# Peptides against a protein of PDB entry 6GMG: the designs that were tried, part 322

Target 1, 331 residues: chain A of PDB entry 6GMG
Amino acid sequence: DSDDRVTPPAEPLDRMPDPYRPSYGRAETVVNNYIRKWQQVYSHRDGRKQQMTEEQREWLSYGCVGVTWVNSGQYPTNRLAFASFDEDRFKNELKNGRPRSGETRAEFEGRVAKESFDEEKGFQRAREVASVMNRALENAHDESAYLDNLKKELANGNDALRNEDARSPFYSALRNTPSFKERNGGNHDPSRMKAVIYSKHFWSGQDRSSSADKRKYGDPDAFRPAPGTGLVDMSRDRNIPRSPTSPGEGFVNFDYGWFGAQTEADADKTVWTHGNHYHAPNGSLGAMHVYESKFRNWSEGYSDFDRGAYVITFIPKSWNTAPDKVKQGWP

## One batch from the design tools (peptide; made by RFdiffusion4, then SolubleMPNN)

Design b2_p25_7_s4 (from b2_p25_7, 13 letters changed)
Fold by OpenDDE base, seed 2:
Structure b2_p25_7_s4 (fold): chain B 331 residues (1-331), chain A 25 residues (1-25)
Amino acid sequence: as target 1 above (331 residues)
Amino acid sequence: MSAEEAALINKANQEAKKLAEEKAK
């Protein structure tokens, strides 16, 4: 029940974190200790450390989405999402492959679709687009200049995104970012903003009007990226979990991982920050834990999910929630 | 955040499931 969620208490600004513990190739700590790390490493506004506010602590307390929420400054809208899907592999496996022993046709198709997504290529696409956006932002002092720069950059790279409608989430993402309009944020100056990335894992079979098989085993046609652009239509993502396949089975609705703006070229060395569940220290779930995972650990996901999207949003350059380098764990 | 969104978020226990799956491998 949502009733046992608690906002973590404030941590002194100068309190140093306790050491993280390793857990299956990732670094793990309790949420209160993450707040301490956050204040030391990520809290900086214009180079000055800040105590995490009550509002930010409340956002964080919501679990995996809370980590992305506090670092991006807004609840994830997931509008500008990218993925990579191998259509040829999918078609070939459906045609020439066979269901495993005991596997239904629907289960087979759902599995083949899941396996046809390439998380690394999806992440690479998002990073490529974020880089283009950052170049467009760099010397743009109004939205018009940003959009003109963006179109020029895309044209130079012969990128299919140049053909997107002006109302597309791709072009509207900046102006729809609250921190862009804030006086202490972007103040309507694109050059004060930078593109950042987070990832969402979710279930494809969310359509209640579809077959029960799609809800249980996945919808092979849902949430595929558009050819050329890699854009995923996330409008049908309603945070509906996978349907149980057996009595007593239950699935989680989503997972979020924060990447930010790391410059590490090797995807396998990038660090993804995420939470396990909402903070309930006096409840059955217990205290929230925060994990810092390498890309391999993050991208593997869970059986709860058959889709991964890499989402671009924006934060002010004055924020340090998305540094060039992220160190896993503490110290 | 809507009450519905908050309720959905509060159902998440992802790492417990993942850890269980990883241990089973």
Scores: peptide ipSAE 0.048, ipTM 0.746, DockQ to the pose 0.052; fails the geometry check
Fold by OpenDDE base, seed 1:
Structure b2_p25_7_s4 (fold): chain B 331 residues (1-331), chain A 25 residues (1-25)
Amino acid sequence: as target 1 above (331 residues)
Amino acid sequence: MSAEEAALINKANQEAKKLAEEKAK
């Protein structure tokens, strides 16, 4: 019950974190201890540590989305999302593959579609685009200059994104970022902003007007990236979980992982920060835990989800919520 | 974000974690 959610208490600014617990390639800690780490490592504004505010602690208390929320400064809108889908693999497996023993045709098609997404290529596409955006931001002091730079960069790379409409999420993402407009943020100066990345896991079979099989086993045609650009239309994502296939079965609606702006070239060495559930220390769910996972652990996901998207947003360069290097755990 | 959305994520992640732990054994 969401009514059991509690905002974690404030932590002293200079309180050091307790050691994280290693768990199957992940580092895990309770939310209060993550707040301590956050204040020591990620809280900096203009080079100065900040205590996590009550508002930020409240955002964080919402669980996995809370981690992305507190670090990005806004609730995820997921408008600028990327993925990679191997159409040839999908078609080949459908044609030449066969259902497993006991697997229905719908289960088979849903599984094959899920397996046709390449999480690593999706992540790399988002990183590529974020890099282009960062180059466009670097010396742009107004939005017009940013957009001009962006178009030039795309033209030079012969990137299909150059053909996107001016009203597309790709070109409108910066202007729609609250921190860009804030006086203590970007102050309408693109050069004060940087692109950052987070990931969302979710279910493809969300259309209530579709077949029950699609809701149970996935919609093979839903949330595919556009050819050439890699853009995913997220407009139909309504945070609807997978439908149960058996009595008593239940699935979670989404998962969020924060990457930020790490410069590690090897995807497998990147660190993703995420939470398990909303903070309910006095409820049945218990205290919220925060995980720092390597890409392999994050991208593996859960059976609750058959889609992964990598989303670009923006934060002020003065924030340290997206450093070049992230260390897993403590110490 | 609605309280309901937060609640759904919290429960499912716990179950997924348990499953992952079981698979790792």
Scores: peptide ipSAE 0.031, ipTM 0.715, DockQ to the pose 0.038; fails the geometry check
Fold by OpenDDE base, seed 3:
Structure b2_p25_7_s4 (fold): chain B 331 residues (1-331), chain A 25 residues (1-25)
Amino acid sequence: as target 1 above (331 residues)
Amino acid sequence: MSAEEAALINKANQEAKKLAEEKAK
């Protein structure tokens, strides 16, 4: 029950975190301890450490989305999303593969579709695009200059994104970022902003007008990236969870993981920060926990989800919520 | 999306489920 959600209390600015708990290659801590870490490591504005505000603590308390929310400065809109899908693999497996014992045809097709997504390539595409955007931002002091730079960069790389409409999420993402317009943020100066990445896991079978099988086992045709660009149309993502396949089964609607702007070239060494559920210390769910996972742990996802998207947004360069290097856990 | 809508969605212990799945592999 959402009524059990509690905003974590303020932590003293100078309070050091307790050690994180290692768990299956990830680091885990309670939300209050993450706030302590956040204040020490990620809170800096213009180089000055800040206490997490009540508003930020409230955002964080919403769970997995809260981690991305507090670090990006806005509720995720998921408009600029990337993925990679191997069409040849999908077609080949459908043609030559067979359902497992007890697996329905719909279940088989849903599974094959899920397995045809390449999380690493999707992530790499997002990083590539973010890099292009960052180059376009660097010397741009107005939006027009940014867009011109972006188009030039894309043309130089022969990137299909150059053909996107001016109103597409790709070109409109910066102007639609609240922190870009804020005086203490970008102040309408693109050169004060940087591209950052987060990931969303969700269910493909969200169309209520579709078959029950698609809602239960996935829609093989839903949320595929566009060829060439890698863009995923997220307009149909309404945070609808997977439908139960058996009585008593329930699924979560989404998961969010924060990457930011890490420069680690090896995807497997990148750190993803995410939460388990909303903070309910006095409720049945208990206190919210925050996890810092390696890419392998994050990208594996859950059976609740058959899609992963890598989303680009922007934050002011003056924020330290997306540092070049993220250290997993706390000593 | 409103904060209220977000709260309704994040009601499950996602990480516990994930960890269970990882252990099963």
Scores: peptide ipSAE 0.031, ipTM 0.723, DockQ to the pose 0.039; fails the geometry check
Fold by OpenDDE base, seed 5:
Structure b2_p25_7_s4 (fold): chain B 331 residues (1-331), chain A 25 residues (1-25)
Amino acid sequence: as target 1 above (331 residues)
Amino acid sequence: MSAEEAALINKANQEAKKLAEEKAK
């Protein structure tokens, strides 16, 4: 029961973190220690270090989504999502491939679909788009100027996103960002905002009206990116987990990883921050842990998920929750 | 997140660790 969730206590502003523990290529720490690191490294508003507020600590306490929540300043809406899917590979493998021994046809198709997604290319697409958006934001002092700049940038790059409808999440994302409208945030000035990226892992087979096989093994046709743009329609993602394939089996509904706005060109060297579960120090789950993983560790995901989306949102430039460089662990 | 969801996340993490340990052998 959510009744065991506890908001981590406040940490003194000047308290330094304890060393992170290396864990299978990741850096791991308890949530309280992450708060200490966050206050030292990520808390800055207009260059001034801040104590994590009670509200922020409460958001963080929700686990994997909490890390993205506290750093982005809002609960993830996942509206502007990107992925990469190799349709030719998918078609070829379905046509010429064979199920493994003991693998059902549905399981085979689900697996082939999963394997046809390229996490690295999906991430790169999101980074590309974020860069375009950042250029459009740079000198825009109202939303109209931002949109005009964005369209020009897309036209110059011959990007298929230029053909998106004005009501598309692509064009409406900034307007729909609460921190953009806040006086101490963007204050309706696009040039005060920057694009940031997080990732969500989730299950494709969420349609309750579909076959049981799709719910168990994945829906090969669900949550594919649109050709040319890479946009994923996330409207059907209702946080429904994979259906059990055997008695006693259970799957997680989602995982979230925070990237922010790192400038590291090598995807493999980028750091992704995520949590394991909600904070329950006195409950059966125990204290929440925070992980800082390299892209390889993050993108591997779990068998619980067959989709990975890379989502763009916006934060004020005055926030330091998305620095150019992220150091894994502590010190 | 529900307690059930959180428990499942924890389970998945533990399984991943086991797999990593096996690969390191």
Scores: peptide ipSAE 0.025, ipTM 0.674, DockQ to the pose 0.033

Design b2_p25_8_s1 (from b2_p25_8, 15 letters changed)
Fold by OpenDDE base, seed 4:
Structure b2_p25_8_s1 (fold): chain B 331 residues (1-331), chain A 25 residues (1-25)
Amino acid sequence: as target 1 above (331 residues)
Amino acid sequence: DAAAEQARKAELINEAGKEAEEAAK
């Protein structure tokens, strides 16, 4: 089945996109048309439009992760992830709530855990941290200066992230970004980089040694954010899908949504770009489609997933893959 | 290559089930 993936063909640099179509409250188009839009709007390096390279088209062809991959410049590592979990709500619902008719105890607990995550607060936390990082980057010309600035900013805000270990993904994320080290990227200058955000949806019940119930209905204790920081330990995320609850049932391993660095203060007005599946125009799945969704549409997720994380990474400021304003669809 | 391994896993993403859920919304 992996053999059906095809790299989309090159699009002429000056080819304008066809109109997007509305689809369930979002804008939708085929991958080739997204490439056209990307070249017109997001491809700029140092203010110059670029044709999407063969390598970038290949990355894009992998589906939802491909959209984040091409725009971030690297395959998602998901190391610096944030979420918000209402522990009091969770405890209260477990204590005072009841399983629905036909719902098992494990299914009830998994559902209650899923419902105890607040996607909006998780997103806001990531935006807050990204803003702090961007302030720390602005006048830092080496990594040491960046880290010093970051610690000062965190201290001023009395943020619990100031207590993270120096080896934490929080402090190491910049140095581990390939584009930071590239001559035409950051060139080891933090002030040439900016923080960007994407989101991942995934399944909590990935532990193969756990009960079948946790694999089917979720692990209520897995992938919770640390109190105070909001950091999620993603080390156990192996892209394992939800286990079937009935014969013939299958679930998808993950979903990715690209936000970038939009400045829109209203979360509900932010645009998230994502893909439906890998590009298989001659296969059963068909051509890849790209969606530009509002936050509400993105954050709702699918039954395949019971966790959402908002991840921070970095791109060069010279890239236009994360503009301040994203317009939904075309024109 | 860790990236290549992750890329192979990405080929399993977003099967027909997502379209069905979107249609139900």
Scores: peptide ipSAE 0.024, ipTM 0.637, DockQ to the pose 0.080; fails the geometry check
Fold by OpenDDE base, seed 3:
Structure b2_p25_8_s1 (fold): chain B 331 residues (1-331), chain A 25 residues (1-25)
Amino acid sequence: as target 1 above (331 residues)
Amino acid sequence: DAAAEQARKAELINEAGKEAEEAAK
């Protein structure tokens, strides 16, 4: 029950983390220890270490979304999302493939659709776009300059994003970022901001007007990226979990993973930070744990989800929540 | 492994995220 959620206590600014524990190829720790690491590594504003505020600790306490929330500075809106879908593979597998023994047609189609998403290419697309945005930000001192730079960059690369409407999340994302407008953030100066990436895992079969089979096994047509741009329309994502396929089965609504702005070129070496559940140390769920996973571990996801999106947002360059290098675990 | 998947699934309960979304609006 959400009523069991507790805000983790403050940690002394100079308290060093305890060692993380390995868990299925991940580095794992309790939320309080992550706060300690965060204060040592990610808390810096204008180069100065900061104690995690009560507000930030409250955000963090919400679990996986809390990790992304505290590091991005805002609750995820998921408006600027990217993915990669192999349409030819999907069509070919549907045509030439067969359901497994005991697999329904709907289950087969849902599985084939899930498998037709390429997580690595989706992530790469988001990184590509983030790089373009960062170049556009670099010397832009107002939004108009940023948008002009962005259009030029897209034109030079012959990128289909150049055809997006001015009101598209792609062009409006910066102006809609609260930290961009904050005096101690961007202060309306694009050159003080940088693009960052997080990922969301969710269920495709969220349409209540659709068939029960789609809700149980996935909607093969839902949340596909637009051709050329890779943009995913996230407007239909209402955090509705997968429907049970058997009595007593339950699924989680979403998962969030924080990447930030790592410069590691090898996707497999990138680190994704995420939480298991809301912090309930005195409840049935127990204390929140934070995981630092390699891309393979993150992108694998769970059976609860059949979609993964890679989302771009912005943070002030003065924040250290998205460093170029992320070290897994502690020390 | 199915056991590992089940263990991981048990860890991912984010019902409180809905409350956070409402609070953030």
Scores: peptide ipSAE 0.026, ipTM 0.672, DockQ to the pose 0.320
Fold by OpenDDE base, seed 1:
Structure b2_p25_8_s1 (fold): chain B 331 residues (1-331), chain A 25 residues (1-25)
Amino acid sequence: as target 1 above (331 residues)
Amino acid sequence: DAAAEQARKAELINEAGKEAEEAAK
């Protein structure tokens, strides 16, 4: 129950973390110990480590989304989302494939659609776009200069994003970032900001007016990326979980993973930070745990979800929540 | 506040489901 959520206590600024534990190929720790690591490694503002504030600890306490929230500085809006979908694979498997034993047609179509998404290519597209945006930010001292640089970069690369409307999330994302406007953040100077990436896992079959089969097994046509751009319309994502297929079955609403701005070229070596559930040390769920997973572990997801999106947002360059290199676990 | 409403929905994430599925992989 939401009423069992507790804000983790403050940790002394100089307290070192305890060692992380291995968990299914991941590095795992309790939320209090993650706060200690965060203060030593990620808390720096203008090169000075900071104690995690009460507000930040409260954000973190919400679970998987809390990790992304505390590191990005805002609750995820998911407006600038990317994915990759293999339409030819989807059509071929529908035509030539067969349902498994006991699998319904709707279940087969939902599974084939899920398998037609390429998580690695989706992530690569987001990284490509983030790189273009970072080049556009580098020497831009106002929003107009940033937008002009962005359009030039897209034109040079013959990128389909150049055809997006000026009101699209792609062009409006920077101006809609609270930390861009903050005095101690961007202070309205694009050159003080950098693009960062996080990922969301969610269910496609969220439309209440659709068939029960789509709610149970997925909607094959929902949340596909636009051709050429890779943009996903996230407006219909309302955090509705998968519908049960049997009595007593239950699914969770979403999962979030934080990547930031790692420069590791090999996707398989990148580290993703996420939480299991909200912090309830005195409740049935227990204390929140934080995981640092490799891309393979993150991108596999759970049966609760049939979509993965890679989202771009912005943070001030003075923050160290998105370093070039992330070390898994502790020490 | 829209952010607060969305934050409350994060409380639907549970450990038992994730761990069970991960153990089955």
Scores: peptide ipSAE 0.025, ipTM 0.642, DockQ to the pose 0.079
Fold by OpenDDE base, seed 2:
Structure b2_p25_8_s1 (fold): chain B 331 residues (1-331), chain A 25 residues (1-25)
Amino acid sequence: as target 1 above (331 residues)
Amino acid sequence: DAAAEQARKAELINEAGKEAEEAAK
């Protein structure tokens, strides 16, 4: 029960982490030890280490979303999301493919749709856009200058995002970022901000007005990226888990992975930080664990999910929650 | 590996996510 959630205690600022342990190709540790690592590596504001605040520890205690929350500085809104979907593959497989033995038509269609998403291409699209945004931010001292720079960059690349409405999440994302407006954050200066990336895994079949089959096996038409831009409309994502296909079966509502602003060119070498569940050290779930996964391990996801989105948000450059290089585990 | 998938799934329980979303609004 969510009532068992506990805020992890404060860790001394200079306390070093214990070694992480391997788990399913990941580096794993308990949440308190992650706080120690976070304070040593990611806590820096203007180059100075900071103790994780009570508020930040409370955010972190919510599990996988808590990792993204504490590092981005806000609860994920998921408004600026990207994915890649192979429409031709999808159509071809539906036309020429056949359900497996024991597979229903709905299950077949849901599986084919899931397999038609390319996680690597989706991630690369988000990185491409984040790079464009970062160039637009670099010398912009007001929002107008940022938007003008952004449009110029997009025009130079012949990017379809140049045609987005001014009210689109793409253009409004910066102004809607709380840390951009904060005096100790961006202070309304775009050049003090940088684009960062996180990922969300979720279920496509969330529409309660749709068929039971879509809720059980996925909605093949839901949460597809727009052609050209790669933008995913996340407005219908309500954190509803997959419906059970058999009695006693249960699925998780979502998973979040933090990437930040790593500069590693090889996607397979990038590190994604995520948590298992809310912190309940005295409850049935137990203590929260934090995982640092390579992209392959992260992007594989779980059977609970049939969608992966890569989301762009912004943090102040003075924060070190999104360093150029992330080392997996400890030491 | 079905066993690995089951084990990994058992570790991922994010029931508090809805509560967090509501608290953040």
Scores: peptide ipSAE 0.024, ipTM 0.667, DockQ to the pose 0.332

